# Peptides against a protein of PDB entry 7AE7: the designs that were tried, part 163

Target 1, 321 residues: chain A of PDB entry 7AE7
Amino acid sequence: KVYKDLREFLEVLEQEGQLIRVKEEVNPEPDIAAAGRAAANLGKNQPAVFFEKIKGYKYSVVTNVHGSWQNHALMLGLDKNTSTKDQFYELNRRWDKFPVPPNVVKREAAPCKENVIDKDINLFEILPLYRINEQDGGFYISKASVVTADPEYPDDFNKLNVGTYRIQVKDRDRVGIQALAMHDIAVQLEKAEAENKPLPIAITIGNNPLVTFMASTPVGYNQNEYEFVGALQDGVPMDIVKSDLYDHLYVPAGSEVVLEGHIIPRVRTVEGPFGEFPGSYSGARLQCEVKIDRITHRTNPIFENLYLGIPWTEIDYLMAL

## One batch from the design tools (peptide; made by RFdiffusion4, then SolubleMPNN)

Design b2_p20_7_s3 (from b2_p20_7, 10 letters changed)
Fold by OpenDDE base, seed 2:
Structure b2_p20_7_s3 (fold): chain B 321 residues (1-321), chain A 20 residues (1-20)
Amino acid sequence: as target 1 above (321 residues)
Amino acid sequence: SAEEVEKLNKERVAAAEAAF
């Protein structure tokens, strides 16, 4: 089975008994993190947790989407009881199909374009934000697939990068992003900052689960993550659409929310602390700052966010390659 | 409310900036 978006995957998780639906209204803190920890205690078959109603917010949250080997098997369109060994065998078999170029769909055919916010941008109105850990310095967006291009070769599709980065919400229209020197985004940012130019960025939230998986999987600088998604879909192309602000940035057509903006050149602001692992915090550091200039979103967008808890995190499954 | 959450976030971000 191939999934066009997060919603089709969540439907399968629910059918397979790998999603818990919380229908009662919950508080953003501490209830979301507490329910995630409770779900992790259910053993090896850790379900996704979908919160329909968040107090003070309009929209829903889903966590732990990639948080088990059963969810990982279903992501590949396999039986949920497929062994880890057989999942890796199938991943390797499909990897040899690279590259599988994506389909570029028209704007009117892309669900991520159903609604537009281009003035009075407020992230607190569109995302049900909460602290993942009690000691976090603020709210984080932890499962975004971040799209950037090479400023020297903006039309080279092979240099289009889709990565996962730690993103802290700083204001209504500003986020901090952790761009480490080892990441492809840091190479692209260095080129932009050398000329004192903004780096165009699209922060995409709530994607096809293979997009989120590939954004967390290191690939070569001249390899496009979308072409690997098509390979992992056993040769079925994924659907992408052109961003609204930038002709050279393409986003998943089915994204729940797309934050379009720019990294401010040569600006660094305090980001953190963040609890990356249970009982371990990455301290505050000077990091890049993104200005959000436009939002597009699906009607009733789902905020997909990372589960961090004992004994296993979603990162352990996303980075298992 | 979203406004109360925004205020709380601003206070937390400002505290982290002051502690750095």
Scores: peptide ipSAE 0.484, ipTM 0.927, DockQ to the pose 0.818
Fold by OpenDDE base, seed 5:
Structure b2_p20_7_s3 (fold): chain B 321 residues (1-321), chain A 20 residues (1-20)
Amino acid sequence: as target 1 above (321 residues)
Amino acid sequence: SAEEVEKLNKERVAAAEAAF
């Protein structure tokens, strides 16, 4: 099975008994993190947790989407009881199908374009933001697929980077992003900053689970993550659409939320602390700042965010591959 | 409310900036 978007995957997770739906209104803190921890305690078959109602917010949150081997099997369109060995075998078999170029769809065919916010941007109106950990220095978007291009080669689709980065919310229309020197985004940012230019960025939230997986998987700088998504879909192309602000940035057509903007050149602001792993905080550091200039989103967007509770965390499953 | 949560975020960000 291939999924067009997060919603199709969540439907399968629910059908397979791998999603808990919380219908009661919850507090953003501590209830989301607490429910995630409770779900992690259910053993090896950790379900996703979908919160329909969050106090003070309009929209839903889903966590732990990749948080088990069963969810990972289902992501690959396999039986949920497929052994880890067979999942790895199938992953490797499909990986060899690279490249599978994506389909570029029209704007009108892309669900991520259903709604537009281009003025009075307020992330708190679109995303049910909460602290993942009690000691976090703020709210994090921890499971976004971040799209950037090489500013020297903006039309080179092979240099289009889709990565997962730590993103802290700073203001209504500002986020901090951790672009480490080892990340492909850092190479692109260095080129932009050398010329004192903004780096165009699209922060995509709530994607096809294979997009999120590939954004978390290191690939070569000249390899496009979307072409791997098509490979992992066993040769079925994924659907992408042009960003609204940038002709050279393509986002998943099915994204729940797309934050379009730019990394402000040569600006660094305090970011952190964040609990990346249970019991370990990465300290505060000077990090890049993104201005959000436009939001596109699906109607009733689902905020997919990372579960960082008790090990094994969702990141452990995303990185164990 | 979302506004109260926004305020709390600003306070936390400011506290982290002051501690750095």
Scores: peptide ipSAE 0.488, ipTM 0.929, DockQ to the pose 0.906
Fold by OpenDDE base, seed 3:
Structure b2_p20_7_s3 (fold): chain B 321 residues (1-321), chain A 20 residues (1-20)
Amino acid sequence: as target 1 above (321 residues)
Amino acid sequence: SAEEVEKLNKERVAAAEAAF
């Protein structure tokens, strides 16, 4: 099975008994985090948790999408009971198919383009934001696939980077992003900042689960994560679409929400603290700031966010494969 | 409401900035 988007994957998770649907209205805090922890306590086969109704918000949240070996098997289109060993074998077999170039679809064929917000941008209206941890300095977007390019080689598709970074919501149209020197985005940002230019960025939320997986998997600077997604789809290309603001940025065609904007050059603002692990907080730091200039989104967008809990976080599964 | 959440976020961000 290959998935075009998050929704197709969530359907399979639900069919396989790997998704809990919470139909009752919940409070953003503490109910989302509490329900996530409760789901984690169900054992090693922890399901995704889908919150249909959140008080004060219009849209839904899903957490713990990658939060079990069963979910990882299903992500690969395997039987949910496929052993970890066999999952690794299949992953490695498919990895050798790299590169599998993506299909560039037309704008009208891309679900992420169904709705556009280009004025009066308010992230609090489009994303049902909540604190992941009680002591977080704010709201975080923790499972975004962030698209940037090399500003010196914008047309070199192999240098297009799709990565996962800690993103704090700072204002209606501002986010802080943790771009550490070890990340490919930091190389690209350094080049832009050397010229005091903005770095174009697309922050994509709610993707094909293999996009999220590859965005969390380190690859070479000259390797495109989308071409690995095609490999992991056993040679089936994924669908991408050109961003609205930038000709050189491509986003997953099926993204639930796309935040298009730019990293403000040579600006650093306080970001954090954030509880990366239960009981462990990364302190506040000066981080980059992104201005959001445009949003595109699917009708009734699903906010996919990371589950953080004990004993295994969703990150542990993403990094274990 | 979204407005209350926004206000709460601003207060938390400001507190983090002041503590930095």
Scores: peptide ipSAE 0.498, ipTM 0.931, DockQ to the pose 0.838
Fold by OpenDDE base, seed 4:
Structure b2_p20_7_s3 (fold): chain B 321 residues (1-321), chain A 20 residues (1-20)
Amino acid sequence: as target 1 above (321 residues)
Amino acid sequence: SAEEVEKLNKERVAAAEAAF
């Protein structure tokens, strides 16, 4: 099975008994994090948790989408009971199919383009934001696939980067992004900042689960994560669409939300603290700031966000393979 | 409300800035 979007994957998770729906209205805090922890305590076969109603918000949240070996097997389109060994074998077998170039679809064919916000941007109207951890210094978008390009080679598709970065909400239309020196985005940002230019960015939320997986998987600077997604789809290309603001940025056609904007050159603002691991916080740091200039989104967008719990987090599954 | 959540976010951002 190949998934075009998050919704097709959530449907399969639900059919396979790997998704719990919370239908009652919850408070953003502490209920989302508490319910996520409660679901994690159900054993090794941790389901995704879908919150249909969140007080003060219009839209839903889903957590723990990658939070088990069963969910990981299903992501690969395998039987949920596929052994970790066989999942590794299949992943490696498919990895050798790289590159599988994506299909570029027309704007009208891309579900992420159903709705547009280009003025009076307010992230709180689109995303049910909450603190993942009680001591977090703000609200985080922790499971976004962030698209950037090399500003020196903007038309080199092989240098198009799709990465996962810690993103703290700063205002209605601004986010802090943790671009560490080891990240490909930091190389691209350094080039932009050398010329005092903005770095174009698309922050994509609620993707095909293999996009999220590949965005969390380190690849070579001259390797495109979308071409690996096609490989991991056993040679089926994924669908991408051109961003609205930038001709050189492409986003997953099925993204629930796309935040298009730019990293502000040579600006650093306080970001953090964030509980990256249970009981450990990264300190507050000066980090990059993104201005959001345009949002495109599916009707009734689902906010996919990371579950952080004991003993295994989604990041442990995303990085274990 | 979303406005109350936004207010909380601003308070948290300000607290992080003051801790730096």
Scores: peptide ipSAE 0.032, ipTM 0.663, DockQ to the pose 0.891

Design b2_p20_7_s4 (from b2_p20_7, 11 letters changed)
Fold by OpenDDE base, seed 1:
Structure b2_p20_7_s4 (fold): chain B 321 residues (1-321), chain A 20 residues (1-20)
Amino acid sequence: as target 1 above (321 residues)
Amino acid sequence: SYKKVEEENKKRNAAAEKAF
């Protein structure tokens, strides 16, 4: 099975008994993290947790989407009881299909374009933000697929990068992003900053689960993560759409939320601390700052965010293959 | 209301900046 978006995947997770739906209104803190921990404690078959109602917010949260081997098997469109060995075998078999170029859909055909916010941007209106860990320095967006390009080669689709980065919400329309020197985004940012230019960015939230998986999987600088998504879909292209602000940036057509903006050149602001693993905090650092200039989103957008409750964490499953 | 959460986030960010 191939999934167009997060919603199709969540439907399958629910059908397969791999999603818990919380219908009662919850507090963002501590209830989201507490419910995630409770779900993780139910055993090795950790379900996704979907929170329909968040106190003080309009929209829903889903967490632990990739948080089990069963969910990972289902992501690959396999039987949920497929062994980790067989999942790895199938992943490697499909990996050899790279590249599978994505389909570029029209703007009007892309669900991520259903709603537009181009003024008075407020991330807190769109995203039910909460602290993932009690000691976090702020609110994090931890499962975003971040789209950037090489500013010297903007039309080279092979240099289009889709990565997962630690993103702290700094203000209504600003986020801090951790761009480490080893990441492709850091190479692209260095080129932009050399010319004192903004780096165009699209931060995409709530994607096709294979997009989120590939965004967390290191690939070569001249390899496009969307072309791997098509490979992992067993040769079925994924759907992408042109960003609204930038002709050279393409986002998943089915994204729940797309934050379009730019990394401010030669600006560094305090980001952190963040609990990347239980009991392990990355300290505060000077990190890049993104200005959000436009939001597009699906009607009733689902905020997909990372679960970091207990080992094995959702990160461990995203990085285990 | 998310407005209270926004204000709290602003205070936390300002505290982190001051502590760094």
Scores: peptide ipSAE 0.466, ipTM 0.924, DockQ to the pose 0.798
Fold by OpenDDE base, seed 2:
Structure b2_p20_7_s4 (fold): chain B 321 residues (1-321), chain A 20 residues (1-20)
Amino acid sequence: as target 1 above (321 residues)
Amino acid sequence: SYKKVEEENKKRNAAAEKAF
C-alpha cells in the first residue's frame, strides 16, 4: 500500500484500529496533551489521536501518527502486526532502490494548492496551535517537513533538503526555527547569510507519512529525501509540486498546509524553552526567524503535530530505525 | 478567539525573552 497524503494514511489507521477520533470539542490546552497521554497509556499499540473540534479554532489536529510500531508498519504498507525486525528488513530492502525520482505535478493537480492566503497572514487562523508541553515558551510546530535549497546551486535537485526542525510560532506571520550546525539547512543558511540574503523556505505540514519519516532521517547533503520516499514506496514515485514563491522549491503535492517564506538573514530572536522529551527542556536560545509570505492549504486542513506527552513518544519511533 | 491565543503566545514569548 502506498499513500498519496496524510488523509489516505489516517483512513488506513482508522480502519486498522490505530486511530482514535475525538468528536467532542476539546480545549487546545490541556485537553490535546491529556488525550494524547490517555491514548499512550494503551501500551505498545498507541493509536494516532484525531481531534475534530478544538475550541477557538476552525480546523482539526492529529497527533501520534507515527507513535507506534503498528503505525510504522502501516506506513510501510505492511500488516500492522509486522515485527520490528521484518519492518527493518523491508525498510533496508527498499532503501537500496534509491533514487526513485518524484513526479512533478501541475499546480492545479496538487491538493496543497486548493486555497491561498497571500495577505493578512495569521497562522492562528490556519493552525490550531497549542502548547505541546505545559512549560513550553510558546506554540510549536514540531512535525513539519521543511524544504530548503542550496542558494549557490538552487537548481540542483539533489541538494534540495527536506528536514524536520523545531519551529516556534512567534507572531501571526513569524516563526522561529532551530537550525543546528549539524543540519543541512544550516549549511544552506550559512551561504545565504554570507551574502546577507534571505533563505527561501517552505514549511510543509500534514504530509504522506514517509515524507515525515524521511524528513526526520539524516541523509547525505547531495541526496534528496523525496527520492528516498519513492524508494520506501517500493519504487512508486511520490508527487511533488513547485512552490508558489520559488521556482527551485518543491513541496509534497498532498501537504495539508504549506507555509512559504524566508529566513531573515542575520536575525536571531529568542526561542524556547521547549520540552523536547518528557522532563527534558531545552533552554531559551537565539534562533533564526522566518517570515511567512504565503500560505497554501487543503480545504479543511489537518494540523499534524508531534506527540511528546509520555514515553514511548512519537519521536522514539521516528528515530528508532 | 484567535486574538486571545495570540496574546497568550506573546506573553509566553516575552517570558522566554526574560530568561535570556
Scores: peptide ipSAE 0.010, ipTM 0.365, DockQ to the pose 0.800
Fold by OpenDDE base, seed 5:
Structure b2_p20_7_s4 (fold): chain B 321 residues (1-321), chain A 20 residues (1-20)
Amino acid sequence: as target 1 above (321 residues)
Amino acid sequence: SYKKVEEENKKRNAAAEKAF
């Protein structure tokens, strides 16, 4: 089984008994985190949790999408009871199919292009933002697949990077991003900042689960994560579409929300603290700042966000294989 | 309303910047 988007995956999770649907209105704090912890206490078969109604917001939240070995097996299109060992062997077998080039679809065929916001941008209108941890310095987008390119080689598709980074919401149209020196985005940003130029960026939310998995998996600087997604789909290409602002940035065609913008050159602002692990807070630091210039989104976009709570956390499953 | 949450977030960010 291959999934075009998050929605097809959530449908399979629900059919397989790996998704809990909360139909009643919840408070974003503390109910989302509390329900995630309650789901984690159901044992090893931790389901995703889908919140249909968030008080004060228009749209839904889903958490813990990758938060179990069953969900990970289903992501690979395997039986949910496939052993971790067999999942690992199948992952490695498919990895050797790299590269599988993506399909570039037309703009009119991409669900992420259904709606456009190009003025009066307000992230709070589109995303039901909440604090993941009680002591977080703000609201985080913790499960985004962030697309950047090499500014020296913008047309080199092999240097197109899709990564997962810590993103704090700073204002209605600004986010802080943690671009550490060991990340490919930091190499690309250094090149842009040397010339005092903005780095083009697309922050994509609510993707095909293998896109999210590959964005959290380190690959070589000259390897495209989308070509690995095709490999992990057992040789079925994924669908990508050109960004609206940049000819050289491609986003998943099925993304729930795409935030297009730029990293402001040579600007650093306070970001954090954030509870990356239970009982561990990464302190406040000076981090990069992104200006959001355009949003595209699916109708009734689903905000996929990371579950952080009692171990095993969702990040543990994303990084375990 | 998300507008109140936005205003609260702005106050939190301003407080963090002042404390750093």
Scores: peptide ipSAE 0.492, ipTM 0.932, DockQ to the pose 0.757
Fold by OpenDDE base, seed 3:
Structure b2_p20_7_s4 (fold): chain B 321 residues (1-321), chain A 20 residues (1-20)
Amino acid sequence: as target 1 above (321 residues)
Amino acid sequence: SYKKVEEENKKRNAAAEKAF
């Protein structure tokens, strides 16, 4: 089975008993994080947790989407009881199908383009933001697939990077991004900053689960994560669409929310702390700052965010293969 | 061949560009 978007995957998770739906209105804090922790304590078969109603917000939150081996099996379109060994075998078999180039769809065919915000941008109107951990220095977008390109080779699709980075909300239209030197985004940013130019960026939220998986998986600088998604879909291309602001950036057609903007050159602002693991905080650091210039989103967008609970965390599952 | 895929992708990209 192949999923076009997060919604198709959530439907399967629910059908397979791997999603808990919370229908009652919850407080953003501490209820979302608390319910995630409670779900993680249910043992090895950790379900996703879908919050239909968040007090003070219009839209829903889902967490722990990748939070179990059952969810990973289902992500691969396998039986939920497929052994970790057989999942690994199948993943490797499909990996060898690389490259499987994506389909570029028309703007009008892309669900992520249903709504546009290009004025008076306010992230709090679109995303039900909350502190994941009690001591977090702010609100984090922790499960985004971030799209950037090489500014010297913007038309080289092989250098189009889709990565997962820690993103702190800084203002209504600004986010801090942790671009570490080992990340492909840091190479691209260095090139842009050498010329004192902005780096174009698209921060995509709520994707096809294999996009999120590949965005968390290290690949070569000249390898496109979307071509691996197609490989992991057993040779079925994924659907991408051109970004609204940038001709050279393509986003998943089914993204729940797309934040389009730029990394401000040579600007660093305080970001953090963030509780990456229970009881461990990465301290406050000077990080890059992104200006959000445009938002596109699906109607009633689902905010997919990372669950950071007791091990195994959702990160551990995303990185375990 | 990779070249055929590149040409198909270029055609798809050019078709997508005409849809903007």
Scores: peptide ipSAE 0.011, ipTM 0.348, DockQ to the pose 0.012

